# Peptides against a protein of PDB entry 7UQJ: the designs that were tried, part 275

Target 1, 160 residues: chain A of PDB entry 7UQJ
Amino acid sequence: PELYQNFNITPPRGVLFHGPPGTGKTLMARALAASCSSDERKITFFMRKGADILSKWVGEAERQLRLLFEEAKKHQPSIIFFDEIDGLAPVRSSKQEQIHASIVSTLLALMDGMDNRGQVIVIGATNRPDAVDPALRRPGRFDREFYFPLPDVKARFKIL

## One batch from the design tools (peptide; made by RFdiffusion4, then SolubleMPNN)

Design b2_p25_7_s4 (from b2_p25_7, 13 letters changed)
Fold by OpenDDE base, seed 5:
Structure b2_p25_7_s4 (fold): chain B 160 residues (1-160), chain C 160 residues (1-160), chain D 160 residues (1-160), chain A 25 residues (1-25)
Amino acid sequence: as target 1 above (160 residues)
Amino acid sequence: as target 1 above (160 residues)
Amino acid sequence: as target 1 above (160 residues)
Amino acid sequence: EERIPLILPELGAPIEYVDPDAGLP
């Protein structure tokens, strides 16, 4: 988190954690959230799972996303962590078009509507980055991607 | 796994990791698997998500479980990690009885059929331990339970 | 890393990851390093174990620390991760005073000598934060601390 | 069926990340 400030890197609005399952994406997000909180600056951490958001009626899923982003803005600085974001915003396949399309569109709009000055970071975690709608992986959304390799030696050589 | 041998502790056949989402259950399972892997004793880590097993036809889900346990035995010492095991073996509710009952019964039989001599550990992770069939939480199955607290609200308040 | 920029939080010079063994501190540090590396800005990750630095002659340990910090500065943006930093910088006890005192003093000086503008972050991981010299835990050094809770201590004792 | 070899980082060897694109002096 603070690493990027030292780097004069504009903090991403959204960060996609991807990599094989159980590579610590969720723990990373939590530790990042924890790491950003100081005595002077508490960071509010919001966590949702993609599937839990989809389990509701389309309109309620959208409402829950809106409320989440509003609450995150109200309690900024904040992190919104979406675990299994591919479950929330799967690649638009022809057979499930409408339900997923509205939720994805709402998430897109919410991410686009975050002022660059907003102290809200969105972290999405997925085991299948290719299963995430490419529209979410564009600049101003999940524009930073972090591969969590398995602790395979080669993956260790790319993380190290 | 090897930790238990060093302590002359009979390794649990099954361990249930439970606690709020994103408390690092999956990472812990991986870190445990990694920590147990020495140069002399590599541990094979198998990971499945409960919902992904259920997404198949009942007979194919059962077959996939059998194959998973056979492969784990073939590559012992091994860990089978079920992420969201509540998705695989929900509490038997009257409305979904038959489909879930067969998969649960197969998992029960596979866990019961693990010889105490098998270097196969099953780790189930859930956010809702009460949503896991109590039959899985009996001795010889998931007989060890580990609560992953949220980083304590106060620790979260110091970290947050 | 980027989280702190959104918050206009001055990035810590040093972050202390603490918590019981196997809580994923090392994995977290690696994933942070990976997460900070973008296509445009690669972050160099340096990892050392505290005990490995101490295993050398005192003067060589100090030299290795200096070289590490110089290399990290040369390849900034960078992360220096000290695993088991309590092995490097134990609380000054009367019996081991001189050898530990020089290494600790060198690390203190190196951390203090990092310009706030330097894109070098130091992450220390320990299982025993109280075994780390309090001088390292002061502002401008390891001034951010993150607790990695075990899965419940009792649970770990049953898994161990 | 992802077999994940869990290779713990050997606790001992400093893993030097040399950015491969960081040119030689």
Scores: peptide ipSAE 0.000, ipTM 0.336, DockQ to the pose 0.036; fails the geometry check

Design b2_p25_8_s1 (from b2_p25_8, 14 letters changed)
Fold by OpenDDE base, seed 3:
Structure b2_p25_8_s1 (fold): chain B 160 residues (1-160), chain C 160 residues (1-160), chain D 160 residues (1-160), chain A 25 residues (1-25)
Amino acid sequence: as target 1 above (160 residues)
Amino acid sequence: as target 1 above (160 residues)
Amino acid sequence: as target 1 above (160 residues)
Amino acid sequence: SLEEERAKRRNEELRREEERRRREE
């Protein structure tokens, strides 16, 4: 928020962090939360795992998403971090389509419903950006993407 | 290896990285792999997710673990990183016990079977160290533990 | 520091983060500072830009470096992050050689003078690792290097 | 943190156990 306000940049409503496993997507999200947080202005960091929302909240995933966004709005400035977001919003595959479709639809609506004035940033992390529903990757949603490449093996070596 | 050899320290065979989600466990493992690798001595980094070994290799998880350790030995010096190792080796809970028990037993045997002279380090990452079978946390296995604390909100302020 | 103490690993005195601009080097340094900081043990993060030390402290750069390292030692555990360190410690190019040579020499001495027991980590970030004086990249100094690869070009466009 | 202290204690315990094991070999 402040970083973006100071630059007169409208903060992205949603940022997709994608790249191979263990490239620091979650750590980056936490670091962003940390770097945007000052003593005067603390950022609240909400973390959820996509698969956990499906598995723990069978039949309540939509409600849990709503509560999460409401809580984030209440505690703004805030960051909502979805780890493994491809587990929450897979590209529509035929057999599990209905439950996933409702959850995706809810997430879409929640992201669309975020006021431009809201100091809530949503970060989704995935290893499979192509497994994320393209609707989530549209403007006003996860409209910015950060690729987290594997640290080059050769560059790894110079760390000794 | 060299760092440990130069200090006459027996490298831990296994290191457990534990702490809240997104505290940089995987990134640290990659950074360690990177930091232990030189231009002259390349460390091979193998990464597996505990749940993926169970789900992708139903009935072959033990074989895949063996192959992984053999490949790591062949490409030594190497690091095997198990992300979400609690998904691979949960504390023996009553109902899913048999399949998990075999996989845990195989992992125990593979860790025990690592020659002290082997330049293979195993890193397990978990958010739930208490959900990891205590047998894996014994000497000669994951016999070192690193806690990854949440980035302190107050430490965040000193980063700005 | 604590991670390294817990490993009985001598913490690297210096880590060089290198890679293209905007690959998250600074953010990773902040994330590491945040991840290594606990509620009980706060890490103090010092940030300096290489060019700023030269430009703001003409004739006092060496003194400012000494003060920075002393302050970091006083507030240990600490991280000193040099952003754009190639601006502070360029490879000896003919015309500006003398002033830069003194600053580089001071930084070398300060890094060499860090007690192995000191909980001070130095992180240098650069886009041009080959523009960093090789003397800084020797053991006991920036003896570890992390490459930050470019996010895939397509992901870059969605960040802008 | 309490968990960091626990991890430190455990590492120290495991180190002592490894040192003991090395003396027994």
Scores: peptide ipSAE 0.063, ipTM 0.412, DockQ to the pose 0.075; fails the geometry check
Fold by OpenDDE base, seed 2:
Structure b2_p25_8_s1 (fold): chain B 160 residues (1-160), chain C 160 residues (1-160), chain D 160 residues (1-160), chain A 25 residues (1-25)
Amino acid sequence: as target 1 above (160 residues)
Amino acid sequence: as target 1 above (160 residues)
Amino acid sequence: as target 1 above (160 residues)
Amino acid sequence: SLEEERAKRRNEELRREEERRRREE
């Protein structure tokens, strides 16, 4: 929020960092958190992996998300960084639909429940923006998208 | 090393990252080091600034370069990152020629002395590739060049 | 300026980015410049290296600093990014004292001369905050400091 | 970009020089 208020930009409730793996999405999120933290004002940085929330907290993922958002609100200004958010909120596909639908609905509700004045920024990082549920990419949620291009694939392949 | 094996590309002995300042050259080098490091295989990342080698080690710069390459070989797989390599090995200009010529000759010898099978990658970063001694940009040294463009202003706005 | 108004914090005239080399300080500064630029409001980003100002402009460094601040004021909203600010304004040591003292005094005067309402942000980046003259780190100058930690090696591996 | 294309061209030139040197060796 304040990062965006500071730019006279309507604070997105969420920011989607997308682009090929290793483009610095997570690093940028950490650097933003560090850049927003002064000696007088420390930003609390919460990092979760989408797949870790699904795998470690089967049946408790919704509760863990609620606790995360409550903790982030308690420690504001804060950043919640969801690495691999496509692992947390995949595009609705039929077979895993019930568990994923509940997690997605919870995340939607948590993002919608953030007051525009809250000092909590949510950053989602993905390598596959099209694998993120479109409901999360709507205004008032992850309504800003940031493409982290590969430094030219040919340059990477030549660096590699 | 494995990064290069995985792309079926002969590992360059040296890679020149060039482009406008703050285009993420150093970040990419660190990111590459981190990407290549698994739990099973940690890459050791050595970073030196060209200007720091000149200014801090006047008369010892050649020795410091040798020690750096020895340490990198000892801790292979490793990356040696020379930030601002144009500060270490400027294009030969008459007035500072003796001190710079010795440092350049030492760096050339160290790069030429790396066996093609060594798990040591040398990355040089510069904002001015034309300010780097052409001898360092020859095959078997910094023989691959990667331009780091300014992230397009639109891409920058999309990163933030 | 607007960055900090939106946090309800007195806008620092300057921000010090410090941390180990290649932690993305320059990238963050560019990213911030890009974030602040909209289609309607482009931020002009001025970048200078501390060592380049000292070495290229011996005896003209003070004039170049004045011109830089005038140009930044003319093109507001603007960011002045001093990369390697410890190279421009090192802690006062006896032997280089006269040239450095004049540059430091000029930079101090330029930062003090910025009206709190100016749309000019000054960002200094350093790997060594303790090598920056403490006079520059006082309230109304570089009065906010942001540590760019090395992403913990584990966090770096998770970033990639 | 024009500079990326220049870097690509240079890398191809350097590769061709290295391939020539290996054929002469």
Scores: peptide ipSAE 0.042, ipTM 0.261, DockQ to the pose 0.049
Fold by OpenDDE base, seed 4:
Structure b2_p25_8_s1 (fold): chain B 160 residues (1-160), chain C 160 residues (1-160), chain D 160 residues (1-160), chain A 25 residues (1-25)
Amino acid sequence: as target 1 above (160 residues)
Amino acid sequence: as target 1 above (160 residues)
Amino acid sequence: as target 1 above (160 residues)
Amino acid sequence: SLEEERAKRRNEELRREEERRRREE
């Protein structure tokens, strides 16, 4: 957050963190929240799992998303972190179409409905960026992406 | 890795990473793997989710654990990382007792069967250490525990 | 820690974490410290900023480094984390040469003076590995390096 | 930096390897 403000860069409404499992996507989101929190300006960090929104709130997932965004707006500046967002908004496959379509449409509408003046950043994390509905990866939504490579690869890069 | 060698401490067979969601448990396990890998000596990193072993391999979970440990031993030096290990080895609750008891007993036997000379480290990650079967937290198994506090708490602990 | 012992790998005296700002270098260093601490064996984590050592301790920076390493040795097992180490040990530029040269020489001597039996790990973090004096990146000092890519750069790599 | 570009290139290679592995799965 600090980086975007310091650079006079309009923060993305949504940021996609993607990479193999265990590359620190969730950790980075929390670290960003912590790094942007001062004693005078605490950032509220909301975390949800994509699969949990589907499983715990069957038929209420849309309402839970609305409530989450309302709460995040009420407690701005805030970060909404969706872990495993591919579980919330899978690429539209024919067999689960209608329920997932409604949840995706709700998430799209909520991201589109964030005014540019809102101090709410949405971070989605996935191990499978191609399994995320492409509509979520468009400008004004998750329009900035962050790849988290495996540490082993990072280590190999430093040994050379 | 480095710290235990310098300390002449017998490395634990198993390490429990615990703390709130998104505190970097999986990232740390991978970073440990990376930090222990050189160009000459690559560590093989195996990752499994506790719930995936139960769900994908109903009736084969014990065999999959055996194969995992055999493969890790074959590719030593290695790290086995169990994410959400409380899902693999929940505290023995009466209703799912037999299947979970068999999986837990298999994991216990595999951890006990690791020779002290084995270049295999097992890392379990959980958000709920108290939900992990206490038998796994005994000496010779997950006998070292590492708490991953939230970044905000980490920031507070730095100030003290 | 454990992995290096099991693998008979001499732990590096120093590890360089490098990558753009906000990539979780400091977070990883703390998580490593936490991951090496048990209830029976707590690792003492020392954190310093390179620029703070120069700015707060003008003319005392060498003494502060000595005291830091003495304290780390006294409280071993320990981790010394230098954040923004390029601020402490910039590549020798002509205009600030003597003061920086003395600090760098002191840090080099302290890292060289760590016996291989010392339970002290030094982690340097920088956004600019090329701005770190190459003498610090030699064997027996910061001889292992870990790249922390930006979330944004990480993502740009996944979009292709 | 040259290291950032090298890291970039290898991340791209790894991404291509992960994509290849996913196509082979």
Scores: peptide ipSAE 0.030, ipTM 0.337, DockQ to the pose 0.151; fails the geometry check

Design b2_p25_8_s1 (from b2_p25_8, 14 letters changed)
Fold by OpenDDE base, seed 5:
Structure b2_p25_8_s1 (fold): chain B 160 residues (1-160), chain C 160 residues (1-160), chain D 160 residues (1-160), chain A 25 residues (1-25)
Amino acid sequence: as target 1 above (160 residues)
Amino acid sequence: as target 1 above (160 residues)
Amino acid sequence: as target 1 above (160 residues)
Amino acid sequence: SLEEERAKRRNEELRREEERRRREE
């Protein structure tokens, strides 16, 4: 967070955390959320799992996304963390095109509708960045990507 | 692993990592695998997701579990990490009892069949420890539990 | 990073990541660096190991630190990540006081000399925060500290 | 953990100092 303040970089509306499972994407998102909050400026961390939004909110996924973004905006500064975002916005496969297209479209619209001055960051985590709809990876959306490599044991030994 | 070897502590056959999503359960499992690996003794880290075993291996889940444990034994010292283990071994609900019971039974048998001298550790991660079959949480199985608290948002906010 | 821009929080000059080995401190630092980088504004990530600076640069450690900070400033926005910073800036023990005092003093001066508007973040990682010179942990330096908990040490002992 | 609580306390102190600095600026 601070680095971006220092850098006068327009915060990306979204950050994609990708890499092998268990590389700490979700821990990182929580770490970022936690690191960015102070007592005066508590960052509200909203966490959702992509598959849970689809499975628990069949037909309501779009509404739940809207409510989530509204709540995040209401409680700004906020982070919305989508774990397994590939489950929420898979690359359009022919057999499920309509429902997924609508959810993707809603998420796109919600991300595009975030005012550049909005204190809401969206973090998507996936093990499969190429399984995320490319439209979400465009500028103004998840336009920054973080590869979470497997902590190479050697890298950890270099790290430790 | 090294710590158990050093402490002459019988390694648990299984460890349950539980806590809110994104507390770093999977990162920790990988971290443990990496920290326990030396240049001389590489720990082989096998990672599976509970839901993936059920969804990808319909009817073969038991065989895939057996193969996984055999492969882990072959490549010992090994860690088997089950992410979202509640997806693999949910608490027996009436409508899905037979299939889940067989998978749970297979996992129980595989854990029970791990020789106490086996250099195979099983780590299960869940957001819902009470959604895991209690039989898996008994001594000789996932008999050790780790709560991964949410990194206190306040503590991390003090950091960033 | 973005979250700090949104929050108008003066970035700490330094963040201390502390916690047991293999908890993902370095992974986190790399992930932070990557999250802060865009195609337009690449964050330059400088990684050094504390022990390496002392061992490889005997008598030049101060110069290497200066060069590192100059290079980081030149390539701002930048992150300087010191892994095992306790190796670079150990708590002053009587027998090694002069050399360590000079390196610590240099690091302190470099951190203090970072303009509050400087686009350089320093991340120190250690397994032993209390082995880091307390002067580094003062406001305007490593004034934010991230505990990377072990999965409960009992779990590590149960997993390890 | 004691370390987590120490980190938490230190982070509180540092934040309170940062807040104080921001109020003085």
Scores: peptide ipSAE 0.012, ipTM 0.371, DockQ to the pose 0.064; fails the geometry check

Design b2_p25_8_s2 (from b2_p25_8, 10 letters changed)
Fold by OpenDDE base, seed 2:
Structure b2_p25_8_s2 (fold): chain B 160 residues (1-160), chain C 160 residues (1-160), chain D 160 residues (1-160), chain A 25 residues (1-25)
Amino acid sequence: as target 1 above (160 residues)
Amino acid sequence: as target 1 above (160 residues)
Amino acid sequence: as target 1 above (160 residues)
Amino acid sequence: SLEEERAKLLNEQLAEQAARAAALA
């Protein structure tokens, strides 16, 4: 609630930060965590990379995702930041597709299983929103998207 | 001296970070503070907002600026970071113009009064360098400027 | 020359941006590129990922690095940004170690072969400066390092 | 699109708030 009241936004389960590399997606996620952290209320920031979930956690990736969400719930208020969430997208090898599909399915289930009353925010960052499984972009998951353009000088003229 | 030796730069009294919102001006100021801090030599980072100087310190703003510079000198090596330094620029109300002019005059005097041998760096950040009083941008004050553009998409096509 | 004159720094061949993920290393590199770009003088910004150099360019990585440096020289003034440059660090497999060692050796030679008169800046970003080959961190290569801390509350206590 | 402009504006407000917050953190 309060995390989102600070932004006057309805609490999404997930927010997709998308835009070109180096547009500050990760920086924004950290800055959000820091803004919501007071001396009285520290937010715990969990960071994972999509590629690391697939490559480092071979055979245990689903378990590690479950543990991550459990730990985030235990240490709420918390932010789970998935950097390069498009790294969870299946690569064209059928065996990898099954492994990726299983991991994505686990992430979907974990996001669906979060009570709207929990103080856990999931932020996914990607350079390729089209490479993110459409199932992750549905209502109740990453249902809000923020485009991080290479900020165009012309946007400066409209905002000044 | 050493703060600037770490960057192989001549010690400016003031550096103006200018550029659109979200370009990392404040982050850079903090990164500079952290990069110049070693285990042996901690830099003290003082942060103030231009708007806070004008709004919170009504009638005491000049005194608070003096105290800030004295404390920065006492705790040298130090960085004074003025966020939104364009907030010290007068708004068109005559009474505010006089108050702002007095505060700007105090800041000018404090920057002029810093010995070139002091290990105090003043960083001003603004989204509107043209709204910063030209007197602050003179040699011996904010005599170095760093543009923090929004990395323009058109720059990317020219840069890629 | 001029790129570095704008910062009043001795032109390093390479700058290492190091710090935790999401500290704005890439954003800063882009901000530097764009700050040095005027309407009259556009800087060309080349971005590569360390992991992409190793994984996508299997058998051609050295050639691609040479082409990158040639293109950067052709389009000077330019910045070459290596994101995740620690991804060039050898993984413990002997065959990968040899491939990585060859690529690192090519990068070393390319950095050493840059005339100090060239308007090419190389920026390496890493979360793990200790995973960057010490040979890359020598004078005439990545001889300048900038720490991008997480805005950690504890860093604030040491800096405030 | 209007959504991209809103997303830009919101991202700038968020970036400003987040820069303020990263400054406060």
Scores: peptide ipSAE 0.007, ipTM 0.194, DockQ to the pose 0.032; fails the geometry check
Fold by OpenDDE base, seed 3:
Structure b2_p25_8_s2 (fold): chain B 160 residues (1-160), chain C 160 residues (1-160), chain D 160 residues (1-160), chain A 25 residues (1-25)
Amino acid sequence: as target 1 above (160 residues)
Amino acid sequence: as target 1 above (160 residues)
Amino acid sequence: as target 1 above (160 residues)
Amino acid sequence: SLEEERAKLLNEQLAEQAARAAALA
């Protein structure tokens, strides 16, 4: 409740930050964690990178995702930030490796299994929203999307 | 001159932005480019990711680095931003592949070959400054370092 | 009270955000609005651009300012954000058009007329603090100033 | 220290960006 009250939002299960690289997506996610933290209530910030999960957690990515969500729930209020989530959960293709399909399925299940009353926010950051599995962009998952435009003059005005 | 005056620094050949992931390193680099751009003087911003250079430019990374520096010089004033530069130029080890050694050597040579009068700034961003080859952190290369701390709660309250 | 507690400031009538374009001034203002909003207490964010007020509200700018402050008071807690306030309230000169003098005088009166107990914060953003009428920078008006440095090397350390 | 002030400023900008993202969410 309070985490979501601080955001003036209906508690999203997940937020997708999308935009060109270096538009502040990861900065934003950390800032959310910091802003929602008080002396009385610290937000725990968990960060993982999608490509790192695939490369470092080959064959254990599903388990590591489960552990991450369990730890986030244990340390609620918390933010789970997935940087480069398009690396973790690419669009399902007939050519998609079975490993990626399993990881995506695990992430879907973990996001679906979040109690809406849980003080856990999942933030996914991507440079390629169209490279993220559409199943992750459905209600109850990454159902809020924020575009981080390039700091061009107009985008500078939108972020500034 | 003016590019460097806008930075209130002695013209660095290279600046290392280091700090935890999502502390705004890439956003900062883009904001620098944008802030130093006037209607009369646009800064050209070149962005590359260290890991992407290694993965996408396997066997041609040295050539692509040379082309990048040539293009940046051609479009001066310019910023070359290397995101995750620890991926491009990891600490030299006896186990370091010859390819990485060649890429690092090329980057060293390109940074050394920059005329101090050139309006080209190189920004390297890393989450792991200790994973960057110490040779790149010497004078005339990434000789300025900026720490990007995590946004803590107390920090937000001091600007707010 | 809580709005101001969240800012760790004595309730300012006005805050001047100054710094080069694209340093996060407008980003800051909106994020303040969002962070101070809870489910129980939504902050209403009013945004106006100084140049837009002068260009779009020619001859009615004073009335529009009054309406804006009335609406902000009606929807308190609220933030009124003036982007490019140096466009609205330029430094008074002997050559300053009577229209600008009237607008500045109206803004001064509106800021002076705010009850310190009113949950209305006025944020002015400018790239040119020295182009803002000094009368607006006096106590009870924009009496808090926050510098948004260029993300230059030193400014990066000041923002980071 | 200047570094502590800097860390504070970043954290605030980050927190502000965050609050915007939260308000838009």
Scores: peptide ipSAE 0.007, ipTM 0.325, DockQ to the pose 0.032; fails the geometry check
Fold by OpenDDE base, seed 4:
Structure b2_p25_8_s2 (fold): chain B 160 residues (1-160), chain C 160 residues (1-160), chain D 160 residues (1-160), chain A 25 residues (1-25)
Amino acid sequence: as target 1 above (160 residues)
Amino acid sequence: as target 1 above (160 residues)
Amino acid sequence: as target 1 above (160 residues)
Amino acid sequence: SLEEERAKLLNEQLAEQAARAAALA
């Protein structure tokens, strides 16, 4: 809050961390949660993996997403981190459409239903931002994107 | 150099990075690859995800593992990083045994077939070390394990 | 071993990890400790928080630092990780000078008193390298500094 | 983009630092 308050930046509802695998997206999300957690304001960090939501919660994924957002709201200030969010919310045009479409629609509704004043930040991490449903990348959802580039091994070899 | 020289530590063939999700296992593996890469000795970093090997290479996983190890040997010094190695090499006793058993056997043979003098290090990352085939956790394979604990600052103060 | 053997890098006595909060300094220090710990040579990892040393050990901080270094030497090879070392070793010119000066002087003496052959590495992490006593940042102490940048929060806040 | 390049440089610095840290280990 205070970081964003001091910058007059409305806290994003959703932040998309994208970039190649192993660029520290998940680590950064945890580090953000830790850095924003003061002795006075403990941030609750929720982590889910997109593929796990689909595989473990077959038939209940929508309910589990709702419960996750409710729990995050109950324990605010909180961060919901979706690791590999492309696994949770593939582009709607993919042939396995119907189940993914309902889960994505639920996630969209949950992100849209977060009051702007809610102290819940959603961070999605993906290696493939183009595989994430474009509807999730719109204003009020994952409207902020952060590229986690590979350490350019070549550029680093020049600084070494 | 001198740290390891003074430690008379035989370079492990395989290193298992284990710990909760988002503890920086993949980032550390990349960081290790980059740090060990000097202007004079570029380390080639190969990254594969365990589940991707199974899903993308259905029926060719063994061949693709062989090609990976051959390419790593060709571009030595090299690091092969298997992210989510528990997805590639589940415990053999799991009822989906046959395809996993052949892939694991291929990986075991490839790790055993690495000449001790080969400048190839294999790093496996898992959130579930107990889900990794115990045969991979034996000497000459992933014989070194590194726990990446969550930055539970409070639990860390208790173990200190 | 061989990777480092080929680089002829003298092991630093002290490494300063600096950069914004949550950039993975503490995580990296632990991962380093883990990565250097083999089955044959377990590295003992000691972690202390700079502010905790001052607050918990009021009047005994010097003794506790000595005990920490003695214990680290006894359990070598070892890593001493000082998280938030700027809290332990503020710049001497700050008006709370006298107590901090003695603690810093003790830490300096302990780092200087480590035999070059001692298998003890000291890692200090700070969010404010300029708040660390410059005497700690000299050769034979924290003579290697590693900047853990935020993934460009400015670039990220601009994309935001 | 310039921001992707900066983020690249920064992840490059992080991984270099992590790498140097890992090299110091």
Scores: peptide ipSAE 0.006, ipTM 0.292, DockQ to the pose 0.034; fails the geometry check

